# Ledger of designs, part 82: peptides against a protein of PDB entry 3H8D

Target 1, 122 residues: chain A of PDB entry 3H8D
Amino acid sequence: DMKRQQRFFRIPFIRPADQYKDPQNKKKGWWYAHFDGPWIARQMELHPDKPPILLVAGKDDMEMCELNLEETGLTRKRGAEILPRQFEEIWERCGGIQYLQSAIESRQARPTYATAMLQNLL

## One batch from the design tools (peptide; made by RFdiffusion4, then SolubleMPNN)

Design b2_p16_2_s3 (from b2_p16_2, 8 letters changed)
Fold by OpenDDE base, seed 4:
Structure b2_p16_2_s3 (fold): chain B 122 residues (1-122), chain C 122 residues (1-122), chain A 16 residues (1-16)
Amino acid sequence: as target 1 above (122 residues)
Amino acid sequence: as target 1 above (122 residues)
Amino acid sequence: SSRELSERLIAEVLAL
């Protein structure tokens, strides 16, 4: 439904492997989420030392945030919300278009705002 | 007893008030538990829309998990177990140190690994 | 895992 609010969020994280290291040895990553209304549509993780992780609803449900938007508290965390293009720019750079396209073609993707926009583009 | 294994767990939950609502209206919280050997020492609940709940053995027994560790099945639930610091970081952020300290001073806290560690710190 | 990462991060968000 194109009427649903599209909201995007970004949170820095420290790798699990670095959790208990000294501050100088903690490399930060970035966790991104796209919510199509109350439900997550896309998730993305930038890591300092491994390839980006891209996840799309339907295909990767088991690996994505399982909470709806309100449950996450993201809307109440100052500075967590980002502009659509701030998500999309990174998504595109990480090969997200191809990833989502492949998920659509394989019929693994759940229909979301993201799938609709991509299908309009192609 | 400092020899007892300290184990920590985290699981998501749906608020009781949302149990019978549509999925979009079910807000998840996070349930945390610290077990000092077979017995629970601390419990913590993060909610999306209300203050955290902190519970310590002795003081809050009636509101804490009544099952021993083995009975909970948490040790067999993949992904439920977390690192000590993953519990402590949130505990501290939620004011757990002060909460436990107050429980000790009021003589409401049952002696646990957690009380011992805190008493060493103070 | 990504799921575990999400859970940790959201837990931290909720704790704020």
Scores: peptide ipSAE 0.406, ipTM 0.595, DockQ to the pose 0.522
Fold by OpenDDE base, seed 3:
Structure b2_p16_2_s3 (fold): chain B 122 residues (1-122), chain C 122 residues (1-122), chain A 16 residues (1-16)
Amino acid sequence: as target 1 above (122 residues)
Amino acid sequence: as target 1 above (122 residues)
Amino acid sequence: SSRELSERLIAEVLAL
């Protein structure tokens, strides 16, 4: 159902290796999620020390958040929800269009709002 | 023996009431355990619908896992074991320090690695 | 891993 609400979230994180370091030595990353209704469609991680990670439903299910939107509590966390463009701008900069397109072409991507939008664009 | 291996585990769980619901309506919680050698020292539960539950050995024995570490099979479950900090960060956020401290002061807590560490800190 | 990161972050969210 393309009528499903598209919701986007962003959370900062500290690397596991930095958890015991002094605050000034804790480098922050950013975790992003796109939920197509209750289910995650895309996930993205910006790391301070390595290339960004892009994940799409179907292809990367085992690496993505396994909880549905309600289970995550993200809708209840102040400041976590972001606008669609705030996600998409970063997604595009990180090569997300090409990544998702390749997943579609290889028949690895689960159909989502994201796959539909991309297919409409191409 | 403070030489006992400290091991930490996390597993998702579905509420009993949700077992027969559609997957999208099954809300996941998180079960955490700290084992001080073969015996559980602390247990914690994050729920999607209610406040977190904190349990400490001695005080909460009847509510905690009754199996020793080997009996649980947790060491053989892929992805179940977590780093100490992955437990402690959540424990602290949920008020675990205060909870354990109160259990010590009331003489309800069984001596464990956790009680010793807290007493060293105070 | 990304899965572990997600789990940690969501656990933190749920703990708030």
Scores: peptide ipSAE 0.406, ipTM 0.591, DockQ to the pose 0.539
Fold by OpenDDE base, seed 2:
Structure b2_p16_2_s3 (fold): chain B 122 residues (1-122), chain C 122 residues (1-122), chain A 16 residues (1-16)
Amino acid sequence: as target 1 above (122 residues)
Amino acid sequence: as target 1 above (122 residues)
Amino acid sequence: SSRELSERLIAEVLAL
């Protein structure tokens, strides 16, 4: 059901290794999530000192947020929700299209809005 | 004896009311515990749909974990143990300092590492 | 891990 609401979120984070450091040494990362209806479809992490992490439903379920959207509280956190393009722009820059495409081709991806859109594009 | 080892734990939980619901309706909470040596000093529960629950030894004994640390098996559960700051950050955000302070002032709090640290802070 | 990170972040969100 592609009529499901697509919602996107972004949260900054401090690396675990920096938790006890001085504020100036706490390098910030960014956690992104795309929810296709109640369930996560894509997750992405920007780190200040390593390559981006891309995760897609089906393939990376064990590494992704396991809560449904309502359970996360993201919809209630001011400033957490972002526009689709704010997610997609970063996703594309990080090679997300190719990553998801590979997951589809390998039959690892669970069908989501993201897979449907990609298959419409290619 | 403030030489006791301070250990902190976090585990997700499903609300009792959701036990028999569909997975999509089993909202996950987070259970936190601070053990001062073998005995619990603080407990905290994050819920997706209600305010956090804060509990401190002495005041809230009947509502807290009654098992000693070894009995809980938490030390043997992979991923359960967290850093002190991972507990304290949430504790502070939830108003834990004020909660524990009030418990001390009302003479409800049992002396623990947590009470000692707070009394050193104030 | 990414799972652990998500758990931490969501815990923080829920605490707000």
Scores: peptide ipSAE 0.408, ipTM 0.595, DockQ to the pose 0.529
Fold by OpenDDE base, seed 5:
Structure b2_p16_2_s3 (fold): chain B 122 residues (1-122), chain C 122 residues (1-122), chain A 16 residues (1-16)
Amino acid sequence: as target 1 above (122 residues)
Amino acid sequence: as target 1 above (122 residues)
Amino acid sequence: SSRELSERLIAEVLAL
């Protein structure tokens, strides 16, 4: 059902290798998630020292957050939820359109709001 | 012996009440354990729908994992072992310092690495 | 891994 609520979230993170360093040496990344209803559709990670990571449901299930939206607690974390465009702007800059398109073409993507929107755009 | 190896673990879990429910109705929590050598010292549970549970050896023995470290198989589960700080950050956020302190003051806590560290801090 | 990162971040969220 494409009438499912689309919700987007962003959380800063510190690299695992920096967890025990002084605060000034802890470089911050950004974790993004798109939930299509209760289930994750897309995930994205901005790292300060490596290329961004893009993940889409179906293709990257084993690498993505495995919890449904309510289980994550993201809806209860102040400041975590972001506007759709705040997600999409970064997604686009990171090549997310091409990534998702390739996942669709290879039949790896699970149908989501994201796949539907992309297919409408093409 | 305070020279015992301190090891920390985290695994997702399904609530006992949800074990026979459909996957979509099985809400996932996070189970944490601190082992002071072969024996558990602290346990912590994050739940999506209730307050976190904190447990300390001596006080909460009947509610904690009854297996020694090797019996748990945690050391053989990929991704289960976490850094000390990954445990402590959550422990602190959940009020673990106060919880353990109260257990010490009430003479309910079994002496562990955790009790020793707290007493060094005070 | 991304899975491990998600697990860590969600654990932190749930602890709040």
Scores: peptide ipSAE 0.409, ipTM 0.593, DockQ to the pose 0.530

Design b2_p16_2_s4 (from b2_p16_2, 8 letters changed)
Fold by OpenDDE base, seed 4:
Structure b2_p16_2_s4 (fold): chain B 122 residues (1-122), chain C 122 residues (1-122), chain A 16 residues (1-16)
Amino acid sequence: as target 1 above (122 residues)
Amino acid sequence: as target 1 above (122 residues)
Amino acid sequence: SSRELSERLINEVLSL
């Protein structure tokens, strides 16, 4: 539904293996989320030492954030919210279009704003 | 009684309206429970499309899980048990403190670990 | 896992 607000967030993280190391030895990753209304539509993780992780609603529900947007507190965390293009630019670079397309074709993707936009693009 | 073990659980559910839809159109909610020893003290439900439901022992007994902890099988379900703070964080965000406080003030709440903690906080 | 990572990060957000 095009009436739902699309909101995007980004949070830095320290990888588990570095969590207890000296600050200088902690490399940051980045956690990204796209919410289509109250529910997550896409999730993305940039890791310092492995390939990006891409996740889409329907296909990857068990691996994605389980909380609705309000429950996450992301809307209340200063600096967490990002512009749509700040998400999409990274998503595209990481092969997100192809990933979501494959999820749609395999009937694994839950319909979201993201699936609708992609289906209109192709 | 401080001797009773406090245990917390979370399991996903599919909303009734989506139960017979295609897998891609089923949105998950989350069911939370706090057990004070063998008996439930608090229950919480996060829904994809409506406000959270908060329930407390004494006030909401008829709407809460009727099984004791062992009967639920939650202790044997992998990934169901969560940390206390994982429950409390959501509880607080959903207005659980105010809800329980009102239940105590109206003499509807059954004494539990949760009521004791709140009464010590205020 | 990604789920565990999300949980950790959200917990940190909520603790602020």
Scores: peptide ipSAE 0.398, ipTM 0.536, DockQ to the pose 0.538; fails the geometry check
Fold by OpenDDE base, seed 1:
Structure b2_p16_2_s4 (fold): chain B 122 residues (1-122), chain C 122 residues (1-122), chain A 16 residues (1-16)
Amino acid sequence: as target 1 above (122 residues)
Amino acid sequence: as target 1 above (122 residues)
Amino acid sequence: SSRELSERLINEVLSL
């Protein structure tokens, strides 16, 4: 349903190997999530030392956040929520359109707001 | 159409009487806008010296921003765009639900995303 | 893994 609330979040992270290093020796990654109503539709990770990771509901469920939005506490974390375009800009740069399209064509993607919007675009 | 992009904006303003005063003597108001696709659906103003102003498309067109979203330049103004909930929270506090409902019942409101969402809520 | 990263980050969020 296109009437479900779409919410987007971003959290910085420090890679495990750098957690106990001095600040100057730490590199930050960025974790992104798109929630279509209560459930995650897309997830994305920017890493300082490897290619971006793109994940879509249905296809990548085992690798994505398993909690519903309320369970995550993201809505209560100051500064975590971002604008839709702040997510989409990075998603597009990382090849997210092609990734999601392939997931739809292979019948791996669960229908979400993201799949519906892509199908409108194509 | 529920597929139209919903975007929200907030801009501070200084009341005319305070424009040439020292910073400590200026009081800021806040101008809010909800755009349903290219066209404004709701507008709201917080004033330091008078009650909030609520405006809805159809009913209050003469008092609302007449420009389409692109013409306003709001999408290009850093810090102007806000999250949907940042608009809705203030809207609700100011009695926006009742205001929009009355505009619908009086047949003054133009159908928008906002009217559709309210009708889903009621 | 991405799952483990999510878990860690959410745990941090919930601890606030």
Scores: peptide ipSAE 0.403, ipTM 0.604, DockQ to the pose 0.757
Fold by OpenDDE base, seed 2:
Structure b2_p16_2_s4 (fold): chain B 122 residues (1-122), chain C 122 residues (1-122), chain A 16 residues (1-16)
Amino acid sequence: as target 1 above (122 residues)
Amino acid sequence: as target 1 above (122 residues)
Amino acid sequence: SSRELSERLINEVLSL
């Protein structure tokens, strides 16, 4: 239902290839997640060396975080949780609206809070 | 150096597509890791629906666990650590010897305990 | 991907 709590998270990552380099040579990526209640609705990855990756529930389940929110431990990690707008701003800039819209139109998207919000936007 | 501690780990995963199914419909995969000191040397994934994935340091860094051993928390997870032979048996059955050998020959493999052991075997 | 699988599994481990 739409009464589920919406929670957003961000975690930095360093490319495995850069893990042995000096700090100045380690380029950070960013991993983002939107959880609609216990289950992931959207995932996004900002890579320092390739285009952003956008993922939506239903369509991209095999590429997304498979754990429920409590299993991830994200709620227990200080600094991981972000404001909704901190996710949405990046999502929008990456073309997330169009990506999710296409997933809905092709009937690949699983219904989530995000799909519902998009339907209200259009 | 070769005096680093060798540690092996195994954790189960359920396919994201199966996360909403009844328990009997959830097919488990298995994720395996070999750490040579703090850093990963080999990784292996047993999937219920596709061929095993074999990964070796240097060659496959972008596809492997990017965290050092302590960062993973694997040493603190009960039941995660396995005996060396429990890793090696599966590695061998999956063709890991040939895979690592090829990575060495192509100069894609980073030197690890595993590469050293293979050189002694051959 | 294998990278994403590892990420998810490690998140679980870190939660313990």
Scores: peptide ipSAE 0.364, ipTM 0.629, DockQ to the pose 0.541
Fold by OpenDDE base, seed 3:
Structure b2_p16_2_s4 (fold): chain B 122 residues (1-122), chain C 122 residues (1-122), chain A 16 residues (1-16)
Amino acid sequence: as target 1 above (122 residues)
Amino acid sequence: as target 1 above (122 residues)
Amino acid sequence: SSRELSERLINEVLSL
């Protein structure tokens, strides 16, 4: 159902190895999630010291957040929710279109709002 | 097409009568817009000294923004774009659900994402 | 792993 609410979130994170370091030595990463209704459709991670990670539902389920939207508490955390374009801009820059397209073509992607939008664009 | 991008905007305005007053005597209103793809679907105005104004496509076309989304420049104005819930919260508080429902039932409302969502809720 | 990162972050969110 393409009428489901699309919601996007971003959370900063500190690398595990930096958790007990001085603030100046803590490099931040950014965790992103796209929820298509109650379920995650895309996940993305910007790391300070390695390439970005892109994940799509169906293909990467075991690596993605397993909680439904309400269970995450993201909707209740101030500053976590972001605009769609704030997600998409980074997604595009990180090669998300190609990644999702490949997942669709290989029949690994679960149908989501994201897959539907991409198929409309192509 | 329910796959169109939904985008929401908010702009402050000053009453015409207050334009030349001292800053402390300028009461701000708020202009809200929901765009369903390139075209406005809903408009809303919060006034400092009168009841809120609700407008829906089809019924209130003559009173709503006549520009398409790109023509408005809203997408390029920093701080203008808001989250869907930031619009919907105010819309609901102002009686927007009932207003749109009445417009649908009277066959005055143009089909939009907003009308489709409301019909799914009822 | 990304799963472990998600779990940690969500746990932090839920603790607030």
Scores: peptide ipSAE 0.405, ipTM 0.616, DockQ to the pose 0.781

Design b2_p16_3_s1 (from b2_p16_3, 8 letters changed)
Fold by OpenDDE base, seed 1:
Structure b2_p16_3_s1 (fold): chain B 122 residues (1-122), chain C 122 residues (1-122), chain A 16 residues (1-16)
Amino acid sequence: as target 1 above (122 residues)
Amino acid sequence: as target 1 above (122 residues)
Amino acid sequence: MEIPILEWLEERLKKE
C-alpha cells in the first residue's frame, strides 16, 4: 500500500565474543531492517566472519524483530535511518532478490511492500 | 504509483551577490527537490533574506527543474540525497501542505506521489 | 540511552 511509509535502518554491532577485547580486535557487524509501515518486512545481518543472513516476513518471523517500528526506538536513534538504496544495494549483493523470490514462490513470504516491488521488477 | 521511487535531495547555494565576498559575508540558501520516479514533484527553496519558495508540479512547471532525475546529476553528488522526512519537515514548516492542497483544489497540480499522499492524509 | 532494538539485537546475536 502506498499509504505505508517505507523506512530503512542500520545499526552496528560487535559480536559477543569480542565484547571485552581491545578495539583493534573487535570485528564489527551490521544489522539492517526494512519496515513497511509499522512492521518489519525484511531483515539483513552482515557478519565479519560468517555469511550474511537474509530474512523476510512470513518465512522468517521467528528470527526477525517482533517489535513494531516505534517500539524499536530506531526512529529516535541518530544515524540509524538510512536511504532505501543503502539497504537495497547490500540486499542485492547478498542475493536478496533471489531469496525473496524463492520465498514468494514457495508461498512462505507474507505480502509486503518488498514482495510487491519484486513482482513489479520481474 | 508504488512502482516509482520517491527520492529527495538538498543542495546549498550562495546568492549571486555574495559570490565574491568573504566567506563570513556569504549567505547560504538551500534548494530542495522531491522526485517521483524520474520527474520532479515538488521543489522548495530556502533563502537567507526572503520568504521560502514552494513549487509543485503542474502549477509551477516553468520555475521547476526541467531535467529528469538522472540528468540533474543529483544521484551522483555525495551528500545531496536526503531522507524523506528531512524534506517533509521543512515543507510542512513552510506551509507546503496548504500550498499543495490549494493547487489540487484549483486543479493546477499535476497528480504525483505528493498529491496522492496528501489526499490520503486529508 | 539504550533503545529496545539494541537489547533485542544483543539477545539475537547470542542465539546465532
Scores: peptide ipSAE 0.349, ipTM 0.627, DockQ to the pose 0.606
Fold by OpenDDE base, seed 3:
Structure b2_p16_3_s1 (fold): chain B 122 residues (1-122), chain C 122 residues (1-122), chain A 16 residues (1-16)
Amino acid sequence: as target 1 above (122 residues)
Amino acid sequence: as target 1 above (122 residues)
Amino acid sequence: MEIPILEWLEERLKKE
């Protein structure tokens, strides 16, 4: 349903191995989420020292956030919510379009706002 | 078409009568816009010394921004784009739901994402 | 004051 609210979030993280290091020695990563209504549609992780991770609903459910939006607490964390383009720019740079397209073609993707938008674009 | 990108913007304005006053004597207003794809769907103005102004496409075309989004330059102005909720919270507080509903009922509103959302809600 | 997503993310990162 295209009428669902699309909301995007970003939060930083520190690698587990860096948790007890001095601040200057902590490399920061970024976790991104696209929620199509209450449930996640896309997830993306930028790591400081390894390739980005792209995940799409249906295909990568076991690796994606299973909490609904309300359960995550993201809406209650100041600064976590971002503009759609702030997500999409990174998604595109990381090859997200091709990744989602492949998931659709292999029938692995669950229909979401993201799949609908891609199919509309192509 | 619900597949169009919804984008929201806010910019401050100074009353013409205050243009040449000292900074402490300039009262600032706020101009808000909701674009449904390339064209404006809703416009809202908060004034420091008079009631807010609400405008909806179809009904208030002559008073609303006639430029398409690209022509406005809003996408190129840092800090102008805002989250949907940053628009909607003000819209709701100013009676925007009732205003748009009345425009729909009187057949004055042009169908937009905004009208669709309202009709879905009610 | 930690929100659930932070706990979830910490656990995920340990598995990567």
Scores: peptide ipSAE 0.348, ipTM 0.627, DockQ to the pose 0.601
Fold by OpenDDE base, seed 4:
Structure b2_p16_3_s1 (fold): chain B 122 residues (1-122), chain C 122 residues (1-122), chain A 16 residues (1-16)
Amino acid sequence: as target 1 above (122 residues)
Amino acid sequence: as target 1 above (122 residues)
Amino acid sequence: MEIPILEWLEERLKKE
């Protein structure tokens, strides 16, 4: 539904193994989320020590954030909300278009704003 | 076209009459722009001493920025790009929905992402 | 302040 607000967020994280290390020894990762209205449509994780993780609604629901947008508190976290392109640039670099396309073709992806945009692009 | 990137910008301005005054005597306004791809779709101006100005493509072309997005340099201005909702909140408060709707009904509005969204909402 | 997403993320990271 085009009425649903598309909102994007990014927060940093420190991997569990580095939690108690000195600041200089902590490697930072990044967690990204695209919300299509109240529900997550895409999730993406950049890790300092392994390949990026791409997740799409329908296919990867069990690994994605189950909290609705308001429940996450993201809208109340200063600096967490990012521009659409800030998400899309990383998504594209990580092979997100191909990943989502494959999920659509396999009928694993739940229809979202993201799937609609991709199907409009292709 | 849903393929076109929707980008929003905001920059402050000082009214000409205040250009040479001391900082404390300069009243700041805000200039907003919504670009549907390379071309402006909506423009909005908040003034410290008069009502807001709303402008939509097709109807108000002569008063709107005639430069394409790249020509404006806005994408190279740090802090100028804003979130969609940062634009929409002000747009709505200023009566932008009614303004655009009226422009559509009078057949003055050029079809843009903004007109499509409104027609989808109504 | 701690928001729920941070708690969720910490738990997810433990599973990876």
Scores: peptide ipSAE 0.350, ipTM 0.639, DockQ to the pose 0.555
Fold by OpenDDE base, seed 2:
Structure b2_p16_3_s1 (fold): chain B 122 residues (1-122), chain C 122 residues (1-122), chain A 16 residues (1-16)
Amino acid sequence: as target 1 above (122 residues)
Amino acid sequence: as target 1 above (122 residues)
Amino acid sequence: MEIPILEWLEERLKKE
């Protein structure tokens, strides 16, 4: 729905195994989120040592952030919010279009702005 | 249309009268633009010494940027692209909702993402 | 203090 604001966020993380290493040995990962209004629609994780993880609402709810946008504190963290294309570029590169499409076709995806846009695009 | 990318930009400008003044006396204005795909949908100017200027496609074409997005070079200018809310917050503060609404009602507005969203909101 | 999302993420990463 056009009434819901689409907002995108990115935060870095250090993998647990690197937590106590010297800074030069702490490889950063990146956590991405697309919020359709207050609730997450897509989540994506780029890891330094394993394949990207793609998650979509409805299908992957148990692995996705259950906090609403306000609860996360993301809107109050400087530098966390990113432009839509900064999310979409990575999403596409990781195979997100096909992943979401498959979720729609299997009827596992919860309807979101993302599902609507994809269905309009294809 | 959901197929068109909505992109927002902001650049500072110096008013002509201040062009040759000392830096401390050059009051900055701000030029804002909303592009619905390749073409501008809304334009906004914040001036240091006069009321804001609001412009919408269809109604104010002669006063708005006639260059398509690629021609402007905005996408290649670091710091020019801004988050949607960074535009909308100023737009709303300047009375943009009422301005666009009036343009729609008078049948002066060209259909854009902005007009569609407003009509959905109200 | 960390914002809640950072704490959430740390816990998630431990499970992966």
Scores: peptide ipSAE 0.351, ipTM 0.634, DockQ to the pose 0.551

